# Designs tried in a protein design run: peptides against a protein of PDB entry 7Q4I. Part 124

Target 1, 281 residues: chain A of PDB entry 7Q4I
Amino acid sequence: HENSTIAERLYSEVRVLCWIMTNPSNHQKKARHVKRTWGKRCNKLIFMSSAKDDELDAVALPVGEGRNNLWGKTKEAYKYIYEHHINDADWFLKADDDTYTIVENMRYMLYPYSPETPVYFGCKFKPYVKQGYMSGGAGYVLSREAVRRFVVEALPNPKLCKSDNSGAEDVEIGKCLQNVNVLAGDSRDSNGRGRFFPFVPEHHLIPSHTDKKFWYWQYIFYKTDEGLDCCSDNAISFHYVSPNQMYVLDYLIYHLRPYGIINTPDALPNKLAVGELMPEI

## One batch from the design tools (peptide; made by RFdiffusion4, then SolubleMPNN)

Design b2_p19_7_s1 (from b2_p19_7, 7 letters changed)
Fold by OpenDDE base, seed 4:
Structure b2_p19_7_s1 (fold): chain B 281 residues (1-281), chain A 19 residues (1-19)
Amino acid sequence: as target 1 above (281 residues)
Amino acid sequence: SEEEEDFEKVRKETKELLE
């Protein structure tokens, strides 16, 4: 039998609102599978689209569809969250409809931080933004204060935040957040292993004879190794996960157990003061 | 986005390398 006492505690103390980037064509194909798998472990789950869907609980944002409108959708999504849901959670996760997230591991990472600290986490990339920015596909999570600063301070000011809806959404939000002093946090575990991943587990776990000239190695903010040492035992997210793979991952992570092996959770770290970050490794 | 296009390229390349 499983003991979920700590997980239940963190569910209450580290409240997460998950919003999923989707579109009408993917409501049935992808988004509903998020709702049926990892999305049910969020404290609140909202699908951000261009059309309303009552079955999915999708919100129709006033934006067009296509890759060139992702930044516009991100801005409108956080405006909607700030207006309607800012007090419904402590942390606000953006994920794609093909991102898989282990929400319990995210709560564990976030536990020591105050939601009033202006910080956000994800897979940190180094180009374009001095402090770095978080990969859109891997998903990124903002503190309540970060959302407030983004919506209230950054978005209304064209000098701080891009007013048009074009551009890479993850880069653009990264620029905006930097301009309002929201810190790009370090999501690595105590061993220096990553937790947010922009690819499927197979791509990270299997050493690929990828040319060292591969763009990913130039984009990652922190040095990472290939193989089993690439990924934290408490990994949070993977991207490009098919609908079928979401159900497989749910089974493997939450149901399949090796007989005779019991995992004992590590002790929770001490809580940090407002504005305090964990030391970088 | 340009970055997403890069990701798709990487995914394709990585997948081909793993096959």
Scores: peptide ipSAE 0.024, ipTM 0.643, DockQ to the pose 0.247; fails the geometry check
Fold by OpenDDE base, seed 1:
Structure b2_p19_7_s1 (fold): chain B 281 residues (1-281), chain A 19 residues (1-19)
Amino acid sequence: as target 1 above (281 residues)
Amino acid sequence: SEEEEDFEKVRKETKELLE
């Protein structure tokens, strides 16, 4: 009874390659569950690891494991994508193996943008990078042109991009992208509600859940509220989602329906020219 | 990461709110 015509159209017109940050110890524990849930809705799904896993479709990148190597893994992941998959998609999503993503909502957000526009989206944070950077945990998506600029222009130049593999991967890629004029886009919906979230839904939905001294309030680039108005009806991602919660979310979002309620999707916006962005709210 | 450590604090607070 479900009409997926628009979603199918967007699947074809807004092609997304999802690469998942993982490690060998998490292949079975976490990554497999991404593959069995939201990852199956990507046009292409690749797991970036230090060990190959044919069942998972994991790639062994030439990097070590550990938190100190996340930046190195991100660089190698995008190098791999550029070399092997740059034409397989229009947009390239980085997510963690505990990030849940509603890919259809991401396609909706991305639809008006040209993949030749040097832009990337996510949960924008304001520190360290002038234009802001996207939170690593919430996941971030680069246009094809952004990937090209990152790999071809930024990575080879130590003045533009950190050559060492240490550092916060999301901050470092944010610096690199800024240095090659990749724009940090606004992922908020027309009501100013966020779409990418660095925590689980509960942490955003519960009013006054955190102290105002909590770092998140100092990091968030755009003003946001807690409670039901925290999140777009077309939210894209949540972080720290357990494997079990991924299946629950899949059921709730894609299977469970309130009988008698029919959702009418909003009309698609007009497509933007190359280099053009939606107005910020 | 600092983010993960802070998340654990948030999780604890969430649990308290849900109880």
Scores: peptide ipSAE 0.022, ipTM 0.636, DockQ to the pose 0.139
Fold by OpenDDE base, seed 5:
Structure b2_p19_7_s1 (fold): chain B 281 residues (1-281), chain A 19 residues (1-19)
Amino acid sequence: as target 1 above (281 residues)
Amino acid sequence: SEEEEDFEKVRKETKELLE
């Protein structure tokens, strides 16, 4: 009933390794539902935990649990990826076990970029890091070169990357990446609409859902609107998605169709040279 | 750091808002 030829092409040409931040208490409650929904559309899916789980494909990283260890877990996760999987993908996505990702839309965004370009994408926030950093909850994706620079150049140098495991995970990696000249990319579509979102769709789509004084409006790097104009038609991620909502989203996005409406995909853009970014919107 | 504390506060507030 559907033509997935382009999606299949991008699956092969834009290979994505997804690693999921989780913990042993969430293996069954949350992580397995990622595996059963959007995670199956990654080229490689790994769950980064403190305990091994063969059913889930969870890796036991040498870190403790808790919010104070998230930065430590991120460092160990990327070290693990670099050692074992750096050639298994072109792009490396970090997501939480309550993040939902439309991987096809991410491949579409990433298609023109070289994986040898030191760049990463996500929901860009403006505080703490000059070029901005990507929200941890919305998920962020590093190019292969970005991972290399992070692990090989940044992590071994305490002047470039925090050696302690404490701190805000997404801010700390943002600082490290900036220090090794990994660019914080613009993930917005051609209409200037965002693709990575730190909240559920409802919170972004409904106008005046939050007060204008809400911290989010002060943190976002790019101006955004509420309502239907808040989000790209090719949105990539949402955060705080419950396990049940993951299955709902899978149904709505991949199964439910309005009869008689056929969507024709836009043509793929030209590929960029190494180091080249898309023009600013 | 002060920045980290502020960020953690934001995260907490966000979580509370979404619950």
Scores: peptide ipSAE 0.020, ipTM 0.605, DockQ to the pose 0.674
Fold by OpenDDE base, seed 2:
Structure b2_p19_7_s1 (fold): chain B 281 residues (1-281), chain A 19 residues (1-19)
Amino acid sequence: as target 1 above (281 residues)
Amino acid sequence: SEEEEDFEKVRKETKELLE
């Protein structure tokens, strides 16, 4: 009863490889549920871990576990992707094992961009990196060219990219990407609403849920509002989503329908030239 | 590093918010 023609078109034209940051202790607890929900809508899904898991399709990266190794894992993950999968997709999404992603909405956002444009998207934060960086928890997506630049140009150069595995993962990759002229894109929709979110929907949708002094308001690169206007109708990601909530979201987004309401998708925008970004809002 | 400390602070604050 659904017409998924446009979604199917975008699935083929905007190929997304999703890699999930996980660890062996979370393979069954969290990662498996990503695979059973939103991860199945990626063109390629890989779980990046320290241990191999054939059932999960997890890769054992040569890194240790712990928060102090997240940056190391990210570097190794993208090295692995570049070596084995760079031609398997056009865009490369990093997400956590408690990130939920509406991949169709991401494809919609990415459609006009060339994969050869050095750009990446996510929830942009303003501290530490001049152009901003993308929140790790909200997930961020690199173009193929961005991955190439990161792996080939940035990682081998300690002056451009931190060689140590310590540090804030999202900040460090943001620094590296900036240093190789990968642009921190604007993921907001045409109404200026965000698409990538570092918290669960509840925390964004409920007005005054957080204190005004909450760090998030100081970190966001673009001004955002709370409430129903906080989030794009085509939102892409949420973080701190429990395994159970992933199934709930899958049901709500892909199955539950209000009878008699038909959503007609907007026309696709024109494709951009290589190096071109969408106009500023 | 100062950045690491800030990140840890952010994580702590986020955790507290989610609890």
Scores: peptide ipSAE 0.024, ipTM 0.650, DockQ to the pose 0.748

Design b2_p19_7_s2 (from b2_p19_7, 8 letters changed)
Fold by OpenDDE base, seed 4:
Structure b2_p19_7_s2 (fold): chain B 281 residues (1-281), chain A 19 residues (1-19)
Amino acid sequence: as target 1 above (281 residues)
Amino acid sequence: SEEEEDFKEIEKQTEELLK
């Protein structure tokens, strides 16, 4: 017995288009497994590639492959979304083909925000961009207005957005979004716990798994704790999730239940006005 | 660039973590 009434409501009210960064060599190895697991919970799922794949629903973008072209692919992906799908959703998630996302938790986080608010969310990093930028691997989600500003205002202007396709894609989009006044939101829960994670749960949950010199501790925008308190009970994403682990996570999150424990969802927060953000914790 | 060097180090440390 499962009551999904609230989840169904949010599915309708907080529409999410998920686009997956992939390449032809990973269509069968990785992307297919996203489609068979968490990707099915998106309102719209699109795989952005350099080759078309009708079985996967992959789009061939006019870009080359390799890490040096990820920024180019990101620009073309959002151009494609704006041209063909801007009204198909309220929020637009970028994820990698080895990112796992709990879409219901993302809808819960996004519920109070207007899609007409120029804002985006993810795992916020502090270097290079004054307001911060969102980790590419953890995935990041743009409001409809943020997509509009990115494509219409930022991309056409070389002074606002890098014209070449080189550079770290997450840093570059972060720079562009800042330049058009898209706000880098706070994705933490009411207890100050993170929701978007650039690694698998194991790397975040185990104390002292990394030393203090590990880059992540210097890059995180908000201070975070190690151990179980690292992560929200409503966590949204994890990165470097293998294809097999995606199925394991699907089972653990959506099927496995401890007998006699019933989770009661918290009440939904009040909706915010256009341009209004939740207070930072 | 300094940014490029930073990302090389990030990649290296990440690869070590994932082993």
Scores: peptide ipSAE 0.507, ipTM 0.920, DockQ to the pose 0.800
Fold by OpenDDE base, seed 3:
Structure b2_p19_7_s2 (fold): chain B 281 residues (1-281), chain A 19 residues (1-19)
Amino acid sequence: as target 1 above (281 residues)
Amino acid sequence: SEEEEDFKEIEKQTEELLK
């Protein structure tokens, strides 16, 4: 039998609301599989769509569908969360319906931080936003204070936040958050390894899988390696994960065990004061 | 916007990588 006492503690102390970006055509094809796998480990799971689905627990946001409306959907999603769920969690994760997340590892990363600290985490990219922004596909998590600042301070001001619904969703929220002094945190572990990934594990774990001219290497904010050293032992997310791969990952991470190997978790770090960040590595 | 065009190109490159 496994001992999940620490994980259960963190489930209670580091409450995460996960909202999933989806659309009506993907409710059955993709979103349902999120709900049946990693999404069940969130404290609250909401699917943000343009149509209601009671079985999925999908919300119909007042937005159009299509890639050009992703920014609009993100704005409406966080408005909805702020209005209905701001006190239901401490942290608020955006993920796509093809993002896989190890929620326990995210809670571990977030544990030392106060939800009243204006900060958000993800796979940090360097272009367009001075402090960087978090990749949309890898998923990004906002503190409660970050959500408040985004919805209350940024969204109502066209000078701080783009009013139209066009543009790269992750870049636009990154600009808005910077403009209200929400800090782009460092999600790397103590060894400098990444935790949020914009691609499937295969693309990160296999050396020379991508060309050196691949855009990703120009976009990453922090230096990263390929191979097994690319990824934290406590990695949090991967993107472009098919529904079938979600079940495979669930099995590999939570069920498959090498007999005789016992994983001893590291001690929890000290909690930080409000506004304090972990030192950059 | 130029940023949107860049993003579309990024998405295209990513999709090609996933094939």
Scores: peptide ipSAE 0.020, ipTM 0.626, DockQ to the pose 0.725
Fold by OpenDDE base, seed 1:
Structure b2_p19_7_s2 (fold): chain B 281 residues (1-281), chain A 19 residues (1-19)
Amino acid sequence: as target 1 above (281 residues)
Amino acid sequence: SEEEEDFKEIEKQTEELLK
């Protein structure tokens, strides 16, 4: 009864490699649940860790564990991807082991863009980086060209990219990417609604759930609202999703249906030329 | 650094939200 023709088309035309930030202590607790839920919908799924796990498909990166090593792990992860997998996908998503991603919605967002365009997408924050940077927790996706520039041009140059492994992972990669002219794209839908979210749906959907002094409101690059209009109908990601919630979300999004309601997808937009972006709202 | 201090505050506020 389900017609997935367009989703299948996008699966083939918009290939996504998802790499998951994890650690050995979370292989069983968190990462395996990503693999059993939304991670299955990636064209390729790799778990980046400090220990190898063949059952999980985890890679042991030459980094230590802990928050002070997240930037180091990100650098090594993309180096690994560039060396082994740069041609296995068109787009390269970083997500945490407690991030949930609707990959089909991401493919829809990415469809018009060339993977040879130096661009990346996510939940854009405005501090520290002039063009903005993407929230680490919400997950961010780099084009193939962005990965190339990051690994080949930025990482080898300490003036362009921090050589130390310390610092906020998402800010540091944002600085590096800006320095090699990788553009921070606009992930919002045609109605101006966000698609990448650094919290669970509950924290975005409930009006006045947070104080206006909450950091998120000062950091968000684009104006956003709480409530039902907070989020795109084609939202891509949420953060701080527990393992149990991943299965719930998987059920709600892919299995539970209100009988008699049929959604007709919008037509795909025209493809953009290399270097061309959709106009910002 | 200033960034480090900012992120400590972010973590604190986030933890409060997640309670």
Scores: peptide ipSAE 0.519, ipTM 0.923, DockQ to the pose 0.817
Fold by OpenDDE base, seed 5:
Structure b2_p19_7_s2 (fold): chain B 281 residues (1-281), chain A 19 residues (1-19)
Amino acid sequence: as target 1 above (281 residues)
Amino acid sequence: SEEEEDFKEIEKQTEELLK
């Protein structure tokens, strides 16, 4: 007996195509579980692979497998999306087959933005790219205009976008997007808490879980805390989520309720003009 | 890379935790 009226509205108004980075060896082991959990809440769900799988809705991209081909796969994935699906959604999420996403929270974050604004969101890292880039594992979401600029303006120009398929996927797309003036947005909530996370909840929620010398603290673009203040109440994604943990998260988020506690959603913010961003925190 | 190794270790620990 849930009231999902607002969520249903956002499902219609903030359309999200989710593409999942996977490979043939993970179709059954990982990707299938994405499809059976959070992926079903996307407006469109596509698995980008090197082999076709009709049961999974996997696309065979003309790329090899392995970490050295992830950048190549990302380029081909967005080419495919632009050619076949650019009008099927307003926003285009990349996630891994071990990323868990609360799509409703992403729609909430994206609601005020125009899909014609050249912007993308995720867990922002500071190295290598001046404006920052979004962590690949945490997942990142491009506006329709960002996809257009990436595919039409960046990819065809070797000066703007690396033609070779090697390199860190998330860094390379970050460079390309910066070169075509796609803005690296701030995905933090009004309290300054992050929404996209490159690790499992435990690693973010437990204070002093990692050494202060851990690379993550040097990579994060925005200052963040550990503990409950690490994460937005409207968090969007976590990475390194096992298939079993995906079902646990689905249960905890969408089924388990503390009796007698009713959460009232915040009012939706005003919509922004094309090119306008939310104020910095 | 060191970062990549750290990711692998975290993934492994997560898998072990869920056993």
Scores: peptide ipSAE 0.018, ipTM 0.585, DockQ to the pose 0.157; fails the geometry check

Design b2_p19_7_s3 (from b2_p19_7, 10 letters changed)
Fold by OpenDDE base, seed 3:
Structure b2_p19_7_s3 (fold): chain B 281 residues (1-281), chain A 19 residues (1-19)
Amino acid sequence: as target 1 above (281 residues)
Amino acid sequence: SEEDKDFEEALKQTAELLA
């Protein structure tokens, strides 16, 4: 038996719209597996692409494909959300089609915050932006007010937000958000452990798998350790998760109790008589 | 990208640790 009362409450009170960055070539290869796993736990799930896909529920944004167009796609995605879905949720998560998210843990983190507070959360990096910016790969979540400021105040002003579609997507949105006083929040738990991760769980949990010169250690805003102490018990996201790994994580995480879901053990079976075996099923 | 290369190298190291 399972008690999900707390999770259900947070589902209703902390509404999350998840938009997934994808492309037509990845609709079947990657995006559909997001939809079949963690994406189903979002209040609303939208796939942002360059082509429409009715089966996937993908939106065709007016952008080209390729790495040089990721910033353009992000701008158009949030414009689309603001126009059509700004009142459908309180928080708006960007994730890639190879990002895995434990949505219940994200709701837990977001619960004390007002969606009218101009704030966003993710894995904070320190370069390029004074207050920091959130890693694109780990996924980042904007409050409703943050989305409003981004779309209404930042995007229309070339002095505040880059009009060109080139550049690092996560850095550029970070610059724009800073320029309209959206705060780069601290997503760490009460023990100082991170919740958003730009790599797979194994990459963070295994000590000394990377050298000290690995770029990640220069980019991370908050000092972190490797090993089991690297990650919150209520971790939210991981990146570079293959389709197969999504199903593995989906099984493991929910078998291991996501926040707000309490497992009630089954009753013990009746004792058998001497020499009696359990019935075959 | 350089970041992708660094990540691939990190994955290789992780795989070696798990083997």
Scores: peptide ipSAE 0.018, ipTM 0.599, DockQ to the pose 0.123
Fold by OpenDDE base, seed 5:
Structure b2_p19_7_s3 (fold): chain B 281 residues (1-281), chain A 19 residues (1-19)
Amino acid sequence: as target 1 above (281 residues)
Amino acid sequence: SEEDKDFEEALKQTAELLA
C-alpha cells in the first residue's frame, strides 16, 4: 500500500551505476551486504576488486592490493566502466564497501542535471584542490560526461592526471577532474544541509562539541551545523557503516513507519540545460 | 590512517556525550 510512483519514475529517468570499492578479503564480510541492502536499488551494481567473484558480480581489475593502490583501482574502475558500461547509466557512483547510500535521494538531487554536464557530487572538501574535491568515504557520483572526460582526456595525459597509482584516490581524482573542467557540484539541499557524509549518522546528528581543530571542520568546503540541522531530510550517504548497520538502516528507512504520518514529496525542480548548475545557497 | 584515528577519537567523544 506504499505509493512509489515518483521513485519508480526517477529510477528510469536517473539511471545510476554504482561501483563498490572492495577487495577479495571483504567480498563476503562487507561487499555481500551492500548487495543485499542499498546496492539492489542501483540500476547497475558492480564490485571493483582484484579478484573475480561471479556470485558477487565482482570484477578483477589489474591492480595490486593495499591502500597504496586505491588510486590505481579507481582509475582502472572508471576505465572498465567507460569501456563496458558508459551507456548503461547516466550517473556513476563510487562507494566503499562500508558506505550506505539512499539511492532515491541521490536520484532526487541529480534529477535536474544533465548527464552531459561535466559535474560530480559528494561531500566536498576544500584542501589540495582549488574547486574542492569529494571525500572518498562518503562516496561521489560522476555524470556520464565527467566519466568520459576523466577516462579519455585526463587519464592519458600525465600532465593532467597522476600516472602513478600512489596517493589519496579522492584527492587525485579531484585534481584530474578539475584539470578537465569537471565541476565540483554543491550537493546541499535547499536548506543548505549536506547530503553526503563521511561518518555514521550518529556522529553527525549528535552535537559532539568537538574541538574546532578536528580535521573535518577544517576540511569541509561548506559551513555545516551539528545536530538535526546537520543533515538533509534527503540525505544520500553515510560512511563507516557496518554490515549489521546496513540492515538496520534498510529497515528504518524503507520499512519502519509511524502510523498515521504520511510524507508528501516535494515537487521535482525544473531540469537544467547542459552545463547549467543549481543556484548555490 | 590519521583520518581513521581522528574518526575513532570523534566517536569516543560522541559516545561520552551520549553516556
Scores: peptide ipSAE 0.016, ipTM 0.602, DockQ to the pose 0.128
Fold by OpenDDE base, seed 2:
Structure b2_p19_7_s3 (fold): chain B 281 residues (1-281), chain A 19 residues (1-19)
Amino acid sequence: as target 1 above (281 residues)
Amino acid sequence: SEEDKDFEEALKQTAELLA
């Protein structure tokens, strides 16, 4: 009784490689649950780790473990992708092993953009990087051209990209991408609602969940509200999603239906030229 | 939440590294 024709079309036309930031201790605890839920909807799914895991399809990157090595892992992950998978997808999503992603909604957002446009999307934060940077936890997606520029132009140049492996990975990649003119895109929908979220749905949906002094309100690039207006109907990602919650979300999003309500998707927008972004909303 | 605290702490560390 479900018509997924448009979703199937976008699956073919907007190919997404998802790489998951993980570590050996989380292969079974977290990463495998990504693979069993939303990760299966990626065109390609790779787990980036420090140890190989054939069951998970994890890659052992030449990096150490720990929070101080996340930037190193990100650099090596994209190097690996560029070397082995750059033509396997059009867009390249980084997510954590506790990030949940509605891949169909991401494809919808990305559809009008050319993969040859140097752009990346996510939950944009305003500090440290002039154009902003994308929150690591919410996940961020690079165009093929963005990956090329990052790996080929930015990484080899210590003046453009931090050479050591320390630092906040999302800030550091944001700096590198800015330095090679990869644009920090606007992932908001036509109503100005966000699509990438660095916390669980409850955090964003419940008004007054946090004090206004909470750092998040100072970091978000675009002004946002709490409540139902916080989040797009086509939201893409949430962070700090436990393994159990991933299955719950899968059920709620892909299975649970209110009887008698049929959703008709909006028409796809016109495709943009290479280098063109959607107009500001 | 505890998760929020962890994230906030991580950001503080980042700020120190970038300062």
Scores: peptide ipSAE 0.020, ipTM 0.650, DockQ to the pose 0.072
Fold by OpenDDE base, seed 4:
Structure b2_p19_7_s3 (fold): chain B 281 residues (1-281), chain A 19 residues (1-19)
Amino acid sequence: as target 1 above (281 residues)
Amino acid sequence: SEEDKDFEEALKQTAELLA
């Protein structure tokens, strides 16, 4: 039997509400597999849709479906969270129904931060937003204060936050959050390796002669190397993970063990004061 | 599935890189 004492402690001290972006056509195809795998490790799990599903715990938001409505759905999702669940967690993760998340690693990253600090984390991209914005596909996590500022201060003001439901949802929320002084945090580990990934593990871990013209290399905020140094040992998320791959990842991460190798967790860092961030690497 | 095969191949390659 493994010792999960530290993980259990963090589960209690770093409470995470996960909301999953989905639609009615994906409730059975994708979303239910999130619920049966990594989603069960969230303190609270909610599926944001356009139709209610009691089996899935899906909420029907007053939005249309389609890629052009993702920003509208994001706004309504956080409004719903603020109204009904703002005190149910300390941190609020957005993920897609094809995102896989190692929630324990996210709690480890978030541990030193106060939920009253206006900050959010994810895979930081550099275009469009001065401080950067977090990739939608990799998932991004807001502090409780960040959610409050977004819903109460940004959304009601068309000068601060786009009222139209069109546009790239990750860029638009990034603009809104910047306008209310929510900081785009650095999610890299102490070695400068990323934790949130907008693609499957194979695309990050395997050195591919990716064309230097590939958009991703122009979008990443922090310079990352391909290969072994691409990814933290405490990576948090991957995107474009199929339903079958979710179960494979669950097995590999939580069940498969090399006999005779014992992992000792690093010591927890000191907690930061409200408003304080870890220094960038 | 084809995606599963690709994933398995990727895992094999990753293991080789980490060895």
Scores: peptide ipSAE 0.015, ipTM 0.549, DockQ to the pose 0.035

